Peptides against a protein of PDB entry 4GXB. Designs and how they scored, part 15

Target 1, 277 residues: chain A of PDB entry 4GXB
Amino acid sequence: VPTEEVSLEVLLSNGQKVLVNVLTSDQTEDVLEAVAAKLDLPDDLIGYFSLFLVREKEDGAFSFVRKLQEFELPYVSVTSLRSQEYKIVLRKSYWDSAYDDDVMENRVGLNLLYAQTVSDIERGWILVTKEQHRQLKSLQEKVSKKEFLRLAQTLRHYGYLRFDACVADFPEKDCPVVVSAGNSELSLQLRLPGQQLREGSFRVTRMRCWRVTSSVPLPSGSTSSPGRGRGEVRLELAFEYLMSKDRLQWVTITSPQAIMMSICLQSMVDELMVKKS

## One batch from the design tools (peptide; aimed at target 1 M207 R208 C209 L248)

Design b2_p13_1 (made by RFdiffusion4)
Pose (drawn by RFdiffusion4):
Structure b2_p13_1 (pose): chain A 263 residues (1-190, 198-221, 229-277), chain P 13 residues (1-13)
Amino acid sequence: VPTEEVSLEVLLSNGQKVLVNVLTSDQTEDVLEAVAAKLDLPDDLIGYFSLFLVREKEDGAFSFVRKLQEFELPYVSVTSLRSQEYKIVLRKSYWDSAYDDDVMENRVGLNLLYAQTVSDIERGWILVTKEQHRQLKSLQEKVSKKEFLRLAQTLRHYGYLRFDACVADFPEKDCPVVVSAGNSELSLQLREGSFRVTRMRCWRVTSSVPLPSGGRGEVRLELAFEYLMSKDRLQWVTITSPQAIMMSICLQSMVDELMVKKS
Amino acid sequence: MNELQFTHNPAFE
């Protein structure tokens, strides 16, 4: 892409706009640094956040497509799709909530975690009852952002990434499920199954050839993981989802974080 | 179906 200065909108998890001037040839890290500079996020905290390509739904919720890799040009990644529904999003990119402690030591880092946690509750990524949700919106007005986040860290599925509803062959073939990734596992809500990353020997992403539109082709995508169900018993679990690649990215990210910790 | 990616888990038990 010829080099040219452009304006790029990067959204926070709650949809707040962050406008940055970047080059069409800037890569993911350059764009991330420009967003961090605009927000006054310290350099030493940039590594706790990443940029994601998402599809914004009619109701404003985000369906995550992929985490942008180091070699990617974010302006090109989003513009090449030729659709205003696709957005670049900044979100924390680690899994263990112990790292929240490092981020919360800074006012901007705390503000970012607070903003995405509020959005996570509003969009049902964090699981609360109707009554609990009522209480939380109230506590939100009455407590500091820090106190609110400490409480939120104890809520069900805090720190998980939620995927669009899809199907899986667990427990039975073609079961409707909601899949979420977090805390070193995949959660399948059918009843529930919890599949630990450390019990996955491998996983595979498969696609059908592109098919005529039922001007976009369609592809059937699957993410299958080989799971150690019990001693010396491995079983494939298959999820059929247009977000199979994002799920695979999350599994790799969670495995990578476990290995960094082990080292 | 065509394989796009296959990944072995180094953290496997």

Design b2_p13_1_s1 (made by RFdiffusion4, then SolubleMPNN; from b2_p13_1, 9 letters changed)
Fold by OpenDDE base, seed 5:
Structure b2_p13_1_s1 (fold): chain B 277 residues (1-277), chain A 13 residues (1-13)
Amino acid sequence: as target 1 above (277 residues)
Amino acid sequence: LLVVEEQENPVFE
């Protein structure tokens, strides 16, 4: 692709548009720096954020596809898909809420975390009680961003990334689940017929390994899963989990977001490794 | 076509 100047749209979690002028040859970090400059985010805070490729759903929600890698050209990565539903999103890229303290010291960082958190609550990624919701709304009306974040940090699934509804083989075969990644775990929420909502917590420290499997069904294969067109790629995330002492069991999640889930696992592992060093 | 990418977990306990 010849190098030329282009206008690139990057979205915040709340859908706010940030337009940056970049080169088609600019790599992920170059684009991230351009976005930071446009927002007046200090250079020392750039590392707390990343660019993600997402698919915007009809309801305006974002389905995360993957984190953009360092060697990628964001303009090429998004435009090559030839669909306007694909967007680039800026989001915080750390898991430990302790890092919020560093980001919140800056006005722009505070605003980014606030906007992301408001959006995550509105989308149901962060779970709130009725009373907590009232408290959050009161703080939002007062525009008390710091106090809002301090309360939000105590909420269930704060800092988690929520995936689209998918299927797992746990606790039963072909079980509908909602997966969320955060706090060094994968949370699997499920509702069995006639039962209350249940959550399975899979801590990263109890995963021996994980794998992503990509398969193309043969044209002759009647794997007519309802809603999957013939020839669609099937993605699965499988991890081997220590269920009890000396008992390992494979858990498999079937999801178009299996790659993004594995990226989250690796990211959580990397952060834990930094803490151990 | 089957593609498998497996990662060993260094923080496994």
Scores: peptide ipSAE 0.494, ipTM 0.908, DockQ to the pose 0.765
OpenDDE base, seeds 1, 2, 3, 4: peptide ipSAE 0.490, 0.493, 0.492, 0.491; ipTM 0.908, 0.908, 0.907, 0.907

Design b2_p13_1_s2 (made by RFdiffusion4, then SolubleMPNN; from b2_p13_1, 7 letters changed)
Fold by OpenDDE base, seed 3:
Structure b2_p13_1_s2 (fold): chain B 277 residues (1-277), chain A 13 residues (1-13)
Amino acid sequence: as target 1 above (277 residues)
Amino acid sequence: MLVLEERENPVFE
């Protein structure tokens, strides 16, 4: 691709648009720096954020595809898909809420965390009770961003990334689930017929290994999931989990976001490794 | 079936 100056749109979690002038040859870090400069985010806080490739759904929600890697050219990565539904999103890229303290010390960092958190709550990624929601709304009306975040940090699934509804083979085959990644776990929420909402928590420290696989289902009239075209690639994330003492079991999630799930797992592992060092 | 990636977990306990 010829090197040209282009205007690139980067979205915040809340859909706010940040337009930056970059080169088509600029790598992920270059674009991230440009976004930071546009937002007046200090250089020392850039490392707390990453650029993600997402697909914007019809309702405006984001389906995370993957984190942009260092060697990538964000302009090329997004435009090569030839669909306007794909966007680049800026989001915090750490899991431990303790790092919020560093980011919150800066006005811009605080605003970014606040906007992301508000969005995550609105989208139902962070789970709130009615009373908590009332408290959050009150703080939002007062524009008390620090207090808002402090309360939010105590909420269920704070800092989690929620994926689109998908299928798992746990607890039974072809079980519809909603997967969320955060706090060094994968949370699988499911509702079986006639049952209450259940959550399976799979801690990363109890995963021996994981893998991502790709397959093309055979054209079988009886096994085509509604909405999947004939010959569509199926992505799966499988992990071997320590269910109990000396009992390992494979859990497989079938999802177009399997790659993103794997990225989250690796990211959580990496962060845990840093804490142990 | 194609394995795209496989990872051993260093923080496995």
Scores: peptide ipSAE 0.608, ipTM 0.964, DockQ to the pose 0.791
OpenDDE base, seeds 1, 2, 4, 5: peptide ipSAE 0.606, 0.603, 0.605, 0.606; ipTM 0.964, 0.963, 0.964, 0.964

Design b2_p13_1_s3 (made by RFdiffusion4, then SolubleMPNN; from b2_p13_1, 8 letters changed)
Fold by OpenDDE base, seed 3:
Structure b2_p13_1_s3 (fold): chain B 277 residues (1-277), chain A 13 residues (1-13)
Amino acid sequence: as target 1 above (277 residues)
Amino acid sequence: MQVVAEFENPVFE
């Protein structure tokens, strides 16, 4: 790809568009800096955010594909997919809500966190009761962003990334689940026939290891998963979990977002490592 | 089945 100046669109979590002029050869950090400059985000806060490749769904929701890596060229990464449904999104990249304190001290940082949080609530990534929703709406109407965030920080799955519905082999084979990553865990929400909604919490500190696997299913008339085309690659995330004392068990999630899930796990591990230093 | 990536967890307890 020849080096040239281009206009690149970067979206916030709420779909707000940020247009930046960058070079096609600009790496992820260069683009991130350009976005920060456009937003007037201070340099010392840039590290709290990352660029993500997402697929925009029909309803406008974002299906996260992966975090853009340092060596990548965001313009090339997104345009090479040859589909307008793929977007670049700016989102906070830390997990511990304590870091919100650093970010929200700045007006722009506060606005970014606020916009992301509002979006996450609207999309059901953050779980709220009816009463909490009323309180949040009241604060939103008053434009009390700090108070809004303080309340949001107490909510279930605050700071989590929610994935598209997928399948897991836990607690039994072929269980439909909704996976969310956050607070140093993977949360698997499932509803078995005739049962209430259940949540399995898998803490990262109890995962010995994890892996991403890829396979091509054999064409068969009876084993085709709904929504998957013939010859489509099947991605799985598997982690070995300490279920009880001296008892490890593999849990496997089948999802096109297996890579993103793995990235989240690594990111959570990295953050925990930083806290230990 | 092909392993794309595997990670050991340094914060495993």
Scores: peptide ipSAE 0.535, ipTM 0.944, DockQ to the pose 0.813
OpenDDE base, seeds 1, 2, 4, 5: peptide ipSAE 0.532, 0.530, 0.532, 0.532; ipTM 0.943, 0.937, 0.944, 0.938

Design b2_p13_1_s4 (made by RFdiffusion4, then SolubleMPNN; from b2_p13_1, 7 letters changed)
Fold by OpenDDE base, seed 3:
Structure b2_p13_1_s4 (fold): chain B 277 residues (1-277), chain A 13 residues (1-13)
Amino acid sequence: as target 1 above (277 residues)
Amino acid sequence: MLEVASFENPVFE
C-alpha cells in the first residue's frame, strides 16, 4: 500500500466520531496518538486506551472483533475488510477500576470514561436495577460525571466487555450463553429450558490454559450449527478450568468472537501479572 | 480442527 495521507474515522464507545488525518503507513500507536491529540488527551493517559476493530451491527451495537496490535496499520486493517460495517473504536484497555482514578483526574479522560460507561449501561453491558438506573439518570441530567462513574463502579459487570450471544458446551452441550469478560473472569449467563437465568463465573486464576481453534463444518451432517452458512469457519475458545480440588474440566465456547475472548483473557492475565509485581 | 493459538496461564492457582 502506497504511503499517503488519509482521513480515518475512529469511534468512541458511544458512536461519537473522531476524524484524524494519518498516513496509511501509520501503525496502531501512531493512530492512537493522533486520536489522543484530536481529543486533547494527554500523552501520559494514552496507555490506558486501545484501538479495537469492531463490527457495527444493524442496531448500531458493536461486536468486538479484536484489539489492534502494535505492528498493524489501522487504516489497512479496517479498509482491507471491504465492508463499512467494520469500524475502529477507542476504548479503555484496563480492567481494574482503580486505574479509573488516574484517568478521571484529567477532563478528557473523565469524559471518555463517562461516555463509555453511559454507552455500556445503555447497551446493557453493565447491569442495573431500576433504582440504580434512576440514580444514574439523575446524575447524567446533572452532568455529574465523577459521581456517575463512582456509582457505576459499584454496579454489576462494570468494566466488562459483553459479547454476542453464542454457544457453550457447559453445563450442557449446545447451550446458548451470553459471555462477558471482566474482573479477571469470564461470566457465562445462560437460561436452560424451564429454569431461571443463571450465571457461571470462571475466574482467570482457575484457568490452567486456553486455546482458540478454527474448523470448517462438513457440508452435510449434524455438525452444522443452526444458522451457520455452509463452509463458514467455526471459531472456538476452550479453557481448562479447575472446577474443584484436583478436578480440571474443559469448557468450550463456540463464537465468532473467540479471538477477542482470548485477547481479553490474555489482557486480564497481563494486568494481574503487573499487579502481582 | 486447527489450533490457532494456545496459552498457558502464569497466574493459575
Scores: peptide ipSAE 0.541, ipTM 0.947, DockQ to the pose 0.807
OpenDDE base, seeds 1, 2, 4, 5: peptide ipSAE 0.539, 0.539, 0.540, 0.540; ipTM 0.946, 0.946, 0.946, 0.947

Design b2_p13_2 (made by RFdiffusion4)
Pose (drawn by RFdiffusion4):
Structure b2_p13_2 (pose): chain A 263 residues (1-190, 198-221, 229-277), chain P 13 residues (1-13)
Amino acid sequence: VPTEEVSLEVLLSNGQKVLVNVLTSDQTEDVLEAVAAKLDLPDDLIGYFSLFLVREKEDGAFSFVRKLQEFELPYVSVTSLRSQEYKIVLRKSYWDSAYDDDVMENRVGLNLLYAQTVSDIERGWILVTKEQHRQLKSLQEKVSKKEFLRLAQTLRHYGYLRFDACVADFPEKDCPVVVSAGNSELSLQLREGSFRVTRMRCWRVTSSVPLPSGGRGEVRLELAFEYLMSKDRLQWVTITSPQAIMMSICLQSMVDELMVKKS
Amino acid sequence: SSESLTFNPAFES
């Protein structure tokens, strides 16, 4: 891509706009640093956040497509799709909530975690009852951002990433499920199954050839993981999802974080 | 079509 200065909108998890001037040839880290500079996020906290490509739904919710890799050009990644529904999003990119402590030491870092947690609750990524949700919106007005986040860290599925509803062959073939990734596991809500990353020997992403539109082709995508169900018993679990690649990225990210910790 | 296989270095048998 010829080098040219352009304006790029990067959204926070709640949809707040962050406008940055970047080059068409800037890579993911360059764009991330420009967003951090605009938000006044310290350099030493940039590594706790990443940029994601998402599809914004009619209701404003985001369906995560992929985390942008180092070699990617974010301006090109989003513009090449030729659709205003696709956005670049900044979100925390670690899994263990112990790292929230490092981020919350800074006012901007705390503000970012607060903003995405509020959105996570509003969009049902964090699981609360109708009554609890009522209480939370109230506590939100009455408590500091820090106190609100400490409470949110104890809520069901805090720190998880939620995927569009899809199907899986667990427990039975073609079961409708909601899959979420977090806390070193995949959660399948059918009833529920919890599949620990440390019990996955490997996982595989498969795709059909592109098919005529039922001007975009369609592809059947699957994410299958080989799971140690019990001693010396491995069983494949298959999820059929247009977001199979994002699920695979989350599994790799969670495995990588476990290994960094182990080291 | 495509296939990609990833092995988990954190696997626990």

Design b2_p13_2_s1 (made by RFdiffusion4, then SolubleMPNN; from b2_p13_2, 7 letters changed)
Fold by OpenDDE base, seed 2:
Structure b2_p13_2_s1 (fold): chain B 277 residues (1-277), chain A 13 residues (1-13)
Amino acid sequence: as target 1 above (277 residues)
Amino acid sequence: GSEEVFENPVFEA
């Protein structure tokens, strides 16, 4: 692609549009800096955020595809898909809520975290009781962003990224699950007919390894799952988990977001490595 | 098909 000045749209978690003028040759960091500048986010806080490629659903929800890598050209990455459903989203890129303290010290950082958190609650990514929801709404009405975040930080799945409903082979084969990544774990939520919500918590520290597999299913004649066209790539994330003492078991998640899940795992691992150093 | 494997350096055995 020739180097040209272009207008690039970057979305916040709440769908707010940030338009930046960048070069088609600008790398991810260049675009991120442009977004930060547009938002008046200070340079020292840029590292707490990343750009993500997402698919916007019909309901306006975002399905995270992947984090944009440093060497990528965000304009090319999004436009090459030739679909308007793909967007670039700015989101915080750390897991430990302790880092919120650094970000919250700045008005813009605070606003970004607030907007993200509100959106995550509205989308059901953060799990709230009725009473908690009432309290959060009260704080939102008062525009008490700091207090809102402090309360939100105590909530279940705060800081988690929720994935689209998918399938896992745990606890049984072909279980419909909702996967969420956060707090150095993968949470697999399962609701079977007539049963209570079950959650499997898989701590990253108990994963020996993980793998991402891409395959093209052979045209099997029968059940076109409504979402998979013939010839659609099947992605799987599998991780080898220490279930008990000296017992490793593979857990496999079949999801179009397997790559994003793997990125989350790596990101959580990286953060844990920093804490150990 | 393709496969990418990631070893976990923070694995606690």
Scores: peptide ipSAE 0.650, ipTM 0.966, DockQ to the pose 0.822
OpenDDE base, seeds 1, 3, 4, 5: peptide ipSAE 0.648, 0.650, 0.648, 0.646; ipTM 0.966, 0.966, 0.966, 0.966

Design b2_p13_2_s2 (made by RFdiffusion4, then SolubleMPNN; from b2_p13_2, 7 letters changed)
Fold by OpenDDE base, seed 2:
Structure b2_p13_2_s2 (fold): chain B 277 residues (1-277), chain A 13 residues (1-13)
Amino acid sequence: as target 1 above (277 residues)
Amino acid sequence: GSEVVFENPVFEA
């Protein structure tokens, strides 16, 4: 792609549009800096955020595809897909809520975290009780962003990234699950008909390894999940988990977001490594 | 098909 000045749209988690003028040759960090400048986010806080490629669903929700890598050209990465459904989203890129303290000290950082958190609650990524929801709404009405975040930090799945409904082989084969990544774990939520919500929490520290597999399913007639055309690549994330002492078991998740899940795992691992250093 | 494997350095046995 020839080097040209272009207008690039970057979305916040709540769908707010940030338009930046960048070069087509600008790398991810360059674009991130441009977005930060547009938002008046200080340079020292840029590292707490990342750009993500997402697919916007019909309901306006975002399906995270992957994190944009440092060597990527965001303009090219998004436009090469030739679909208006694909967007670039700015989101916080750390897992430990302790880092919120650094970000919240800045007005812009606070606003970004607040907007993200509100959106995550509205989308059901953060799990809230009726009472908690009432409290959050009250704080939102008062525009008490710090207090809102402090309350939100105590909520289940705060800071988690929720994936689209998919399939896992745990606890049983072909179980419909909702996967969420956060707090150094993968949460697999399962609701079977007539049963209570079941959750499997898989701590990253108990994963020996994980793998991402891509395959092209043979055109077998029956298991056409609605929306997968013939020849669509099947992605799987599998991790080998220490279920108990000396008992490793593979858990496999079949999801178009397997790559994003793997990126989350790596990111959580990286953060844990930093804490151990 | 392709497979990429990631070993976990923070695995606690």
Scores: peptide ipSAE 0.657, ipTM 0.967, DockQ to the pose 0.797
OpenDDE base, seeds 1, 3, 4, 5: peptide ipSAE 0.654, 0.656, 0.653, 0.654; ipTM 0.966, 0.967, 0.966, 0.966

Design b2_p13_2_s3 (made by RFdiffusion4, then SolubleMPNN; from b2_p13_2, 7 letters changed)
Fold by OpenDDE base, seed 3:
Structure b2_p13_2_s3 (fold): chain B 277 residues (1-277), chain A 13 residues (1-13)
Amino acid sequence: as target 1 above (277 residues)
Amino acid sequence: GSEEVFENPVFEP
């Protein structure tokens, strides 16, 4: 691709648009720096954020596709998909809420965390009681961003990334689940017929390994589920989990976001490794 | 099909 100056749109978690002038040849870090400069985010805080490729749904929700890698050209990565539904999103890229303390010391960092957290609550990624929601709303009305974040940090699934509804083979085959990644775990929420909502928590420290599999289903003549176009790639994330002492079991999630789930696992592992050093 | 396998260095048996 010829090197040209282009206007690139980067979205915040709340859908706020940040327009940056970049080169088509600018790598992920170059674009991230341009976004930071546009926002007046200090250089020392850039490392707490990353650029993600997302698909914007009809309802305005973001389905995370993957984290943009260092060698990628964000302009090319997003435009090559030839669909306006794909966007680049800026989001925090750490899991431990302790790092919020570093980010929120800066006004711009505070605003970014606040906007992300508000969005995550509005989207139901962070789970809140009615009373907690009332308290959060009051703090939002007062624009008490620090207090809002401090309360939010105590909430269930704070800092988690929620995925689209998908299918798992746990506890039974073909179970509909909602997967969330955060706090060094995968949370699988499921509702079986006639049962209450159940959550399976799978801690990363109890995963021996994981795998991402890409397959093309053979056109089986009979049960073409009408919605899968001919040749649609099936993605699966499987992890081998220590269920009990000396008992490993594979859990498989079938999701178009399997790659993103794997990226989250790797990212959580990396952060845990840093803490151990 | 393709498969990528990741070993977990923070696994605690």
Scores: peptide ipSAE 0.652, ipTM 0.968, DockQ to the pose 0.816
OpenDDE base, seeds 1, 2, 4, 5: peptide ipSAE 0.649, 0.651, 0.650, 0.650; ipTM 0.967, 0.968, 0.967, 0.967

Design b2_p13_2_s4 (made by RFdiffusion4, then SolubleMPNN; from b2_p13_2, 7 letters changed)
Fold by OpenDDE base, seed 3:
Structure b2_p13_2_s4 (fold): chain B 277 residues (1-277), chain A 13 residues (1-13)
Amino acid sequence: as target 1 above (277 residues)
Amino acid sequence: GSEQVFENPVFEA
């Protein structure tokens, strides 16, 4: 691709557009720096954020596709998909809420975390009770961003990424689940007919390994889910989990977001490695 | 088909 100056749109979690002038040859970090400069985010806080490729749904929700790689060209990556549904999103890239303290010290960092958290609550990624929702609304009306975040940090699935509904083989084969990644775990939420919502928590420290598999299903008469056309690539994330003492079991998630789930696992592992060092 | 495997260095046995 010839090197040219272009305008690139980067979205915040709330859908706010940040337009940056970059070169088509600018790598992910160059674009991230341009976004930070546009937002007046200090250089020392840039490392707390990443650029993600997402698919914007009709309702304005974001389906995370993957994190942009360091040596990737964001302009090329998004435009090569030839669909207006694909967007680049700025989001925090750490899991431990303790790092919020560093980010919140800066006005711009605070605003970014606040906007992300509001969006995550509105999208149902962060789980709230009726009373908590009332408290959050009151704080939002007062525009008390710090207090809002402090309350939000105590909420279930704060800091998690929620994935689109998919299928797992746990606890039963072909079980519909909603997967969320955060707090060094994968949370699998399921609701079986006539049953209450159940959650399986899979801590990263109990995963021996994981794998991402890509396959093209043979046109075998198995009724693929009605929404996947015949011949679409099937992605799976499988992890080998320590269920009990000396008992490892594979859990397999079938999802178009399997790559993103794997990226989340690696990111959580990396953060845990930093904490252990 | 393709497969990528990741070993977990923070696995606690």
Scores: peptide ipSAE 0.662, ipTM 0.967, DockQ to the pose 0.811
OpenDDE base, seeds 1, 2, 4, 5: peptide ipSAE 0.660, 0.662, 0.660, 0.660; ipTM 0.967, 0.967, 0.967, 0.967

Design b2_p13_3 (made by RFdiffusion4)
Pose (drawn by RFdiffusion4):
Structure b2_p13_3 (pose): chain A 263 residues (1-190, 198-221, 229-277), chain P 13 residues (1-13)
Amino acid sequence: VPTEEVSLEVLLSNGQKVLVNVLTSDQTEDVLEAVAAKLDLPDDLIGYFSLFLVREKEDGAFSFVRKLQEFELPYVSVTSLRSQEYKIVLRKSYWDSAYDDDVMENRVGLNLLYAQTVSDIERGWILVTKEQHRQLKSLQEKVSKKEFLRLAQTLRHYGYLRFDACVADFPEKDCPVVVSAGNSELSLQLREGSFRVTRMRCWRVTSSVPLPSGGRGEVRLELAFEYLMSKDRLQWVTITSPQAIMMSICLQSMVDELMVKKS
Amino acid sequence: SLHLLDFTHNPAF
């Protein structure tokens, strides 16, 4: 891409706009640094956040497509799709909530975690009852951002990433499920299954050839993971999802974080 | 038919 200065909108998880001037040839880290500079996020906290490509739904929710890799050009990644429904999003990119402690030591880092947690509750990524949700919106007005976040860290599925509803062959073939990734596991809500990353020997991402539109082709994507169900018993679990690649990215990210910790 | 896009072994296994 010829080098040219452009304006790029980067959204926070709640949809707040962050406008940055970047080059069409800037890579992911360059764009991330420009966003951090605009938000006054310290350099030493940039590594706790990443940029994601998402599809914004009619209701404003985001369906995560992929985390942008180091070699990617974010301006090109989003513009090449030729659709205004695709956005670049900044979100925390670690899994263990112990890292929240490092981020919350800074006002901007705390504000970012607060904003995405509020959105996570509003969009049902964090699981609460109708009554609990009512209480939380109230506590939100009455408590500091820090206190609100400490409470939110104890809520069901805090720190998880939720995927569009899809199907899986667990427990039975073609079961409708909601899949979420977090806390070193995949959660399948059918009843529920919890599949620990440390019990996955491997996972595979498969795709059909592109098919005519039922002007975009369609592909049937699957993410299958080989799971140690019990001693010396491995069983494949298959998820059929247009977000199979994002799920694979989350599994790799969670495995990588476990290994960094182990080291 | 399905075709492999990616295959990953888990070192934390």

Design b2_p13_3_s1 (made by RFdiffusion4, then SolubleMPNN; from b2_p13_3, 8 letters changed)
Fold by OpenDDE base, seed 3:
Structure b2_p13_3_s1 (fold): chain B 277 residues (1-277), chain A 13 residues (1-13)
Amino acid sequence: as target 1 above (277 residues)
Amino acid sequence: PLYLVEEVENPVF
């Protein structure tokens, strides 16, 4: 692609648009720096954020596709998909809420965390009780961003990334689940017929390994599920989990976001390794 | 056909 100056739109979690002038040849870090500059985010805080490729759903929610890698050209990565539903989103890229302390010392960092957290609550990624919601709304009305974040940090699934509804083979085959990644775990929420909401917590430290697989359904004469067109690629994330002492079991999640899930796992592992060093 | 895209061993296991 010839090097040209272009206007690139980067969204915050709340849908706020940040327009940056970049080169088509600018790599992910270059674009991230441009976004940071546009927001007046200090250079020393850039590393706490990443650019993500997302698909904007009809309701305005984001389905995370993947994290943009260092070698990528964000302009090319998003435009090559030839669909306006794909967007680039800026989001914090760490898991431990302790790092919030570093980010929220800066006004811009604080604003970014606040906007993300508000959005995550509104989207139901962070789980809140009625009382907590009332408290959060009060703090939001007062524009007490620090206090809002401090309360939010105590909430269930704070800092998690929620995926679109998908299917897992646990606890039973073809179980509809909602997967969330955060706090060094995958949380699988499911509601079986006639049962209450259940959550399976799969801690990363108990995963021996994971894998992403891709399959193309063979045109079997069996009634294809009405929603999947012939030849649609099926992505799966499988991990081998230590269920109990000396008992490993594979858990498989079928999701178009399997790649993003694996990225989250790797990212959580990487962060844990940094903490151990 | 099934294709293995990636397999990762977990160093923190």
Scores: peptide ipSAE 0.459, ipTM 0.908, DockQ to the pose 0.780
OpenDDE base, seeds 1, 2, 4, 5: peptide ipSAE 0.457, 0.456, 0.459, 0.458; ipTM 0.904, 0.904, 0.907, 0.904

